# Peptides against a protein of PDB entry 4Z63, part 279

Target 1, 334 residues: chain A of PDB entry 4Z63
Amino acid sequence: LCLGMNDLTGNIPEDLFHLKRLNLLGIQENRLSGSLSREIRNLSSLVRLDVSWNLFSGEIPDVFDELPQLKFFLGQTNGFIGGIPKSLANSPSLNLLNLRNNSLSGRLMLNCTAMIALNSLDLGTNRFNGRLPENLPDCKRLKNVNLARNTFHGQVPESFKNFESLSYFSLSNSSLANISSALGILQHCKNLTTLVLTLNFHGEALPDDSSLHFEKLKVLVVANCRLTGSMPRWLSSSNELQLLDLSWNRLTGAIPSWIGDFKALFYLDLSNNSFTGEIPKSLTKLESLTSRNISVNEPSPDFPFFMKRNESARALQYNQIFGFPPTIELGHNN

## One batch from the design tools (peptide; made by RFdiffusion4, then SolubleMPNN)

Design b2_p27_4_s2 (from b2_p27_4, 11 letters changed)
Fold by OpenDDE base, seed 2:
Structure b2_p27_4_s2 (fold): chain B 334 residues (1-334), chain A 27 residues (1-27)
Amino acid sequence: as target 1 above (334 residues)
Amino acid sequence: SALEEAKAAVAELLKDLPPLGPGLTTE
């Protein structure tokens, strides 16, 4: 049953929960309010639940043990409070959990050893606190992780060295500290292609450790961290780099010529730094900037990117990395 | 020169780009 993109108000009719054969419930993009009914438990055949973009409030009901076929739960952009219910945090069937832009709080706890099918987790823009869950690498299929805009004080856990499934990781604006440790850990994530660390590590030095290596890194975003240092030499080994944003830092020195060696680099933002010297001539030779037709047919993260053109401007949402126009931004380096 | 034209094109592109806010985020 798909009732999305309407002006539906109130609660879900109770009779809807008698549909024991229902595989898909989509009621997204409405004005549905109140608590999400516990009677969802009666939908024992449910594979997809989409309640996103509503006015739901209260706690998410702890009924996911009664939903053994549930693969997709989309609850983004609601008013949900509390934690992830225990049955959801233990769901062996769940592939995708999207609860971004809610009011979920407390410590993030997932039973990753039970969540054997989880491949995408979006918990961005919540009120989770404490530390990053050390057991996330135990979610052996977890590829896409957005934990941005939470309050995960401290460092990236050492256990994330073993996060082999991790491909897309956002920790933007999560109160993280120790960029050197974070990069030193995350370099071991052999499948990591997208790393977003914007609004963390405030005033730290960007490490220039030549031992750092990100083999498959395509997207690196470390904007607005007030980072000191220079363009990191270790980044020159990331030959697949497509998007680099180091804007709004305190980076100094010259822009190195090796930045023009990134054949796939179509988006470069080094703006609002303290770079000096000449613009490398190699940047003018980036084929990716001259060819309008970079069909980056590469898998994008499930989480959106947001670009704010001005501190006062609304962020433009980009659902896919290939939606970015070819860009070189070197402004405001004076 | 082609380099000056490329510099000018970059400079023009940079002029018209409003100061990009806090960079790319996933907020």
Scores: peptide ipSAE 0.100, ipTM 0.569, DockQ to the pose 0.206; fails the geometry check
Fold by OpenDDE base, seed 5:
Structure b2_p27_4_s2 (fold): chain B 334 residues (1-334), chain A 27 residues (1-27)
Amino acid sequence: as target 1 above (334 residues)
Amino acid sequence: SALEEAKAAVAELLKDLPPLGPGLTTE
């Protein structure tokens, strides 16, 4: 049953929960309000539940143990409060969980040992606090992780060295500290292609450790951290780099010539730093900036990117990284 | 292709936008 993109108001009719053979419930992009009914438990054949972009409030009901076939739960952009219910945090069937842009709070806890099918986790823009869950690497299929805009104090857990499934990771604006430790840990994530760390590590030094290596890194975003130092030499070994944003830092020195050796680099933002010297001539030879044919078949994170042009401006949402135009931003380097 | 047209439309939208503010984020 798909009823998305309407002006539906009120709550879900109780009689809908008698549909024991229902595999898909999509009621997204409405004005549905109140609590999400516990009677969802009666939908024992449910594979996909989409309640996103509504006015739902209260706690998410703890009924996911009665939904043994549920693979997809989309609840983004609601007013949900409380934590992730225990049955959801233990779901062996769940492949995708999206609860972005809610009011979920407390310590983030997932039973990753039980969540054997979890591939995508989006919990961005919530009120989670405490530390990052150390057991996330136990989610052996987890590829996409957005935890941005939460209050995760401290450092990236040492256990994330074992996060072999991790491909797309965002921790933007999560009050993280120790960029040297974070990069030193995350370099062990052999499948990591996208790393977003914007609005963390405030005033720290960007490490220039030649031992750091990100083999499959395509997207690196570490903007607005007030980072000191220079362009890191270790980044030159990331030959697959497509997008680099180091804007709004305090980086100094020259822009190195090796930045033009990235054959796939189509987006570069080094703006609002303190870079000096000449613009490398190699940047003018980047075929990816002149070629219209950026391969669209590349894996993209399931979570959107947001670009704020001004602090007061509404962030523009980009659902695909490859949707960015070829860009070089080198402005405001004083 | 529809995808090239979509890329071109995004590129046009981005041309008129002021310099990038506080960088890319996911939230």
Scores: peptide ipSAE 0.063, ipTM 0.561, DockQ to the pose 0.219
Fold by OpenDDE base, seed 4:
Structure b2_p27_4_s2 (fold): chain B 334 residues (1-334), chain A 27 residues (1-27)
Amino acid sequence: as target 1 above (334 residues)
Amino acid sequence: SALEEAKAAVAELLKDLPPLGPGLTTE
């Protein structure tokens, strides 16, 4: 049943929960309000539940043990409070959980040993606090992780060295500390292609340790951290780099010529730093900027990117990395 | 100079770019 993109109001009719053979319930993009009914437990054949973009409130009901076929739960952009229900945090069937832009709180706890099918986790823009869950690497299929805009004080857990499934990771604006430790850990994530760390590590030094290596890194975003240091030499080994944003830092020194050697680099933002010297001539040789045919058939994270043009401007949402125009931004340097 | 031409080419590329705000984020 798909009832998305309407002006439906009130609660879900209880009679809807009598549909024991229902595989798909989509009621997204409505004005549905109140608590999500516990009677959702009666939908024992449910594979996809989309309640996103509504006015739901209260706690998410702890009924996911009665939903053994549930693969997709989309609840983003609601007013949900409390934690992730225990049955949801233990779901062996769940492939995708999206609870972005809610009011979920407390410590993030997932039973990753039970969540054997979890591939995508979006918990961005919530009120989770404490530390990052050390057991996330036990989610052996977990590829996409958005934990941005929460309050995860401290460092990236050492256990994330073993996060082999991790491909797309955002921790933007999550009160993280110790960028050197974070990069030193995350370099071991052999499948990591997208790393977004914007609005963390405030005033720290960007490490220039030549021992750092991100083999498959395509997207690195570490903007607005007030980072000190220079362009990191270790980044020159990330030959697949497509997008680099180091804007709004306190980086100094010259822009190195090796930036122009990235064949796939189509987006570069080094703006609002303290870079000096000349613009490398090699930047004019970036094939990605000269060839209109960037057939970027690459996998993107399941979470959106946001770009603010001006402090007062609405953020532009990009659902895919490929939606970015070819960009070089070097403005506002000294 | 070849460098001035390269700077001009980059500047022209930059001109069509929307001013990037406080950087990219996911939230």
Scores: peptide ipSAE 0.070, ipTM 0.547, DockQ to the pose 0.191; fails the geometry check
Fold by OpenDDE base, seed 3:
Structure b2_p27_4_s2 (fold): chain B 334 residues (1-334), chain A 27 residues (1-27)
Amino acid sequence: as target 1 above (334 residues)
Amino acid sequence: SALEEAKAAVAELLKDLPPLGPGLTTE
């Protein structure tokens, strides 16, 4: 049953929960309010539940043990409070969990040993606190992780060296510390293609350790950290780099000529730094900026990107990285 | 100079780009 993208109001009719053969419930993009009914437990054949973009409130019901076929739970942009229910945090069937832009709180705890099918996790823009869960690498299929805009104090866990499934990772604006440790750990994630660390590591030095290597890195975003140092030499080995944002830092020195050797680099933002010298001539030779044929078919993260045009502006949402226009931003350097 | 023309071409390309604000975020 798909009832998304309407102006439906009030609660879900109770009679809907008698549909024991229902495989898909999509009621997204409505004005549905109140608590999400515990009677969802009666939908024992449910494979997809989409309640996103509503006015739901209260705690998410702890009934996911009665939903053995549930693969997709989308609850983003609601007013949910509390934690992730124990039955949801132990779901062996769940492939995708999206609860971004809610009011979920407490420590993030997932039983990754039980969550054997989890491949996408979006918990961005919540009120989770404490440390990053050290057991996330035990989610052996977990490819896409957005934990941005939570309050995860401390460092990236050492256990993330073993996060082999990780491909898309955002920790933007999560009060993280120790960028050197974070990069030193995350370089071991052999499948990591997208790394977003914006609004962390406040005033730290960007490491220029030549031992750092990100072989498959396509997207690196470390904006607005007030990072000191220079353009890191280790980044020159990431030959697949497509998007680099190091804007709004305190990076100094010259922009190195090797920045123009990235054949796939279509988006470069180095603005609002303290770079000096000349613009490398190699930047004018970036084929990706001259060719309109950016392959739209490359895998993108499941989480959106947001760009603010200025500090006071609303963030623009971008659902696909490849939807960005070819961009070089070098403004506001001194 | 070829450098000035390249700078001007980049500047023209940059002129039509909306000012990219305080960097990309995911949230």
Scores: peptide ipSAE 0.082, ipTM 0.536, DockQ to the pose 0.200

Design b2_p27_4_s3 (from b2_p27_4, 12 letters changed)
Fold by OpenDDE base, seed 4:
Structure b2_p27_4_s3 (fold): chain B 334 residues (1-334), chain A 27 residues (1-27)
Amino acid sequence: as target 1 above (334 residues)
Amino acid sequence: SALEEAQAAVAERLKDLPPLGPGLTTL
């Protein structure tokens, strides 16, 4: 049943929960309000539940043990409060959980040993607090992780050295500290292609450690951290780099010539720093900016990006990395 | 468009949150 993109109001009719053969319930992009009914438990054949973009409130019901076929739960952009229900945090069937832009709170806890199918997790823009869950690497299929805009004070857990499944990771705006430790840990994530760390590490030094290596890194975003230091030499070994944003920092020194050696680099933002010297002539030779054949078919993160050009600008949403225009921004340097 | 309305609805709900700083991020 797909009823998305309407002006539906009120609660879900109780009789809808009698549909025991229902595999897909999509009621997204409506004005549905109140609590999400516990009677969802009666939908024992449910594979996909999409309740996103509504006015739902209260706690998410603890009924996911009665949903043994549920692979996809989309609840983003609601008013949900409380924690992740225990049955949801233990779901062996769940592939994708999206609860972005809610009011979920407390310590983030997932039973990753039970969540054997989880491949995508979006919990961005919630009220989760405390530390990052150290057991996330036990989610052996977890590839996409957005934890942005929570209050995860502290450091990236040392256990994330073992996060071999991790490919797309955002921790932006989560009050994280110790960028040197974070990068030193996350370099061990051999499948990591996208890393977003914007609005963390406030006033720290960007490490220029030649021992750091991100073999498969395609997207690095570390904007608006007030980071000090220079353009990091370790980044020159990330030959697959497509997007680099280091804007709104306090980075100094020259822009190095190796920045133009990235054959796939189509988006570069180094604006609003304190870089000095000449613009590298190699930037004028970036093949990705001259060739129309950017491979549009590369896998992107499941989470959208948001660009805000300045403090007064509206955020622009980009659903895919290749939705970014080819860009070189070097403005507002010294 | 439905996407623009969705973006607007995100933006409205984001009003109750600390303003985003500049730069590329996720939410």
Scores: peptide ipSAE 0.423, ipTM 0.796, DockQ to the pose 0.541
Fold by OpenDDE base, seed 2:
Structure b2_p27_4_s3 (fold): chain B 334 residues (1-334), chain A 27 residues (1-27)
Amino acid sequence: as target 1 above (334 residues)
Amino acid sequence: SALEEAQAAVAERLKDLPPLGPGLTTL
């Protein structure tokens, strides 16, 4: 049953919960309000629940033990409060959890040992606090993780060295410290292709440790951190790099010639730094800027990107990395 | 464009969110 994209108001009709054979309930993009009914437990055949883009409030009901077939739960852009319910945090069937843009709070706790099917987790823009969950690497299928815009004080956990399933990771604007430790840990994530760390590490030095190596890194975003240092030499070994944003930092020195050796690099933002010297002639030879053959079919993060060009500009949403226009931004340097 | 306005409006409908800083990010 799909009832999305309407002007539906009030609560979900109770009679909907009598549909014991229902595999899909989509009620997204409405004005549904109040608490999410516990009677969802009666939908024992449910595979997909989409309640996103509503006015739901209160705690998410702890009924996910009665939903043994549930693979997809979409609850983004609501008013949910409290924690992740225990039955949801222990769901063995769940493949995707999206609770982005809610008011969830407390410590983030997932029983990753029980969540054997979890592939995608979006908890961005919540009120989670404390530390990053050290057991997140125990979610052995977890590929896509957005934890942006929470208050995760401290450092990236050492356990994330073992996060082999991780491919797409955002920790943007999460009050993280110690960029050297974070990069030193995350380089061990051999499947990591997308890393977003914008608005962390305030005023730290970007490490230039030549021992750092990100084998499969395609997307690196470390904007608006006020980072000091130079263009990091270790990045030159990330031959698959497609997108680099280091804008709004305090980086100095020359832009190195190796930046033009990235055959797949179609988006480069080094703007609003303190770079000096000449623009490398190699940048004018980037094959990706001259060839129209951007592979539109590459796997992308499940979370959208947001670009804000300056403090007064509106944020633009990009659902896919390949939605970015080919770009070289070098403005506002010395 | 109307698409940029719709996309910006989606970002603005994100509840009482402190303004995004400049640069590329996720929410």
Scores: peptide ipSAE 0.414, ipTM 0.809, DockQ to the pose 0.408
Fold by OpenDDE base, seed 5:
Structure b2_p27_4_s3 (fold): chain B 334 residues (1-334), chain A 27 residues (1-27)
Amino acid sequence: as target 1 above (334 residues)
Amino acid sequence: SALEEAQAAVAERLKDLPPLGPGLTTL
């Protein structure tokens, strides 16, 4: 049953919960309000539940133990409060959880040893507090993680050295500290291709440690951190780099010539820094900017990106990395 | 696109959060 993209109001009719053979319920992009009924437990054949883009409120019901086939739960852009219910945090069937842009609070706790199928987690723009959950690397299939715009005080956990499944990671605007520790940990994530750390590490030094290595890094975003230092030499070894944003920092020195050696680099933002010297001639030879054959078939993060050009601009949403126009932005430097 | 801007604006309005700063980020 798909009823998305309508002007439906009120609650879900109770008779809908008698549909014991229902595999897919999509009611997204409506004006449905009130609490999500506990009677969703009666949908024992449910594989996909999409309640996203509604006016749902209250706590998410603790009934996911009665949903043994549930693979996809989409609840983004609602008014949900409280925590992740225990049955959801222990779901062995769940592959994707999206609860982005809710009012969920407390400590983030997932039983990753039980969540054996979890591949994608989006909890961005919530009210989670405390520390990052140290046991996230125990989610052995977890590839996509967005935890942006929460209040995770402190550092990236040391346990994230063992996060071998991690491919796409955003911690943007999460009150993180110690960029040197964060990079020193996350370099061990052998499958990490996308790293977003924007609006953290305020006023720290970007480490220029030549021992740092990100083997598969394609997307690095560390914008608006007020970072000091220079272009980091360790980044020159990330030969697959496609997108680099270091904008709105306090980086100094020359833009190095090796920045033009990235054959796949199609988006570069170094704007609003204190870089000096000449523009590297190697940038004029970037194959990705001269050849229209960017391989569009690369996997993208499940979470969207948002670009804001300046303080007064609206944020533009980009659902895929390849949705970005080929860009070199070097403006507002010295 | 105008649709993506509208979706982003709706998403932001659901939160009593400070506006995004400049640069690329996620929500």
Scores: peptide ipSAE 0.407, ipTM 0.789, DockQ to the pose 0.483
Fold by OpenDDE base, seed 3:
Structure b2_p27_4_s3 (fold): chain B 334 residues (1-334), chain A 27 residues (1-27)
Amino acid sequence: as target 1 above (334 residues)
Amino acid sequence: SALEEAQAAVAERLKDLPPLGPGLTTL
């Protein structure tokens, strides 16, 4: 049953929970309110539950042990409070969990040894606090992770050196410290292609350690950290780089000529820094800016990006990396 | 447009959150 993208109001009718053969319930993009009923437990054949973009409130019911076929739970953009229910945090069937833009709180805890199928996790824009869960690398299929806009104080856990499944990672605006440790750990993530660290590491130095290497890095976003230092030499070895945003930092020195050697680089934002010298002539030779053949079929993160050009601007949503226009922003350097 | 309406709905639901700083992020 798909009833998404309507103006439905009130509660889910109780008779809906009698549909024991229902594999898909989509009620997203409505004005449904109240608590999410515990009677969802009666939907024992459920594979996909989409309740996203509603006015649901209260705690998420602890009934996911009664949903043995549930692969997809989408609850983003609701008013859910409390924690992740224990049965959900132990679900062996769940492939995707999206609870972005809720009011979930407390310590983030997932039983990754039980969550053997978890591929995508979006918990961005919640009220989770404490440290990042050290056991996330035990989720052996976890590829997409958005933990942005939570209050995860401290550092990236050392255990993330073993996060081999990780491909798309955002920790933007999560009050993280020690960028040198974070990069030193995350370089061991051999499948990491997208890294978003915006609004962390306040006033730290961007490490220029030649031992750092991100072989498969396509997207690096470290905007608005007030980072000091220069363009890091280690980044020149990331030959697959497609998008670089280092805007709104305190980076100094010259823009190096090797920035124009990135054949796939179609989006570069170095704006609002303190870069000096000449614009590298190699930037005028970027093949990706001259040829319209951006491969639209490349794997992207499951989480959207949000661009805010200045403090007064609205954030623009981009659902795919290739939705960004080909861009070189070098403005507002001193 | 449907995109503008979706963006407006996101903005309205985010009204009680601190304003985003500039730059590219995920929400």
Scores: peptide ipSAE 0.453, ipTM 0.811, DockQ to the pose 0.489

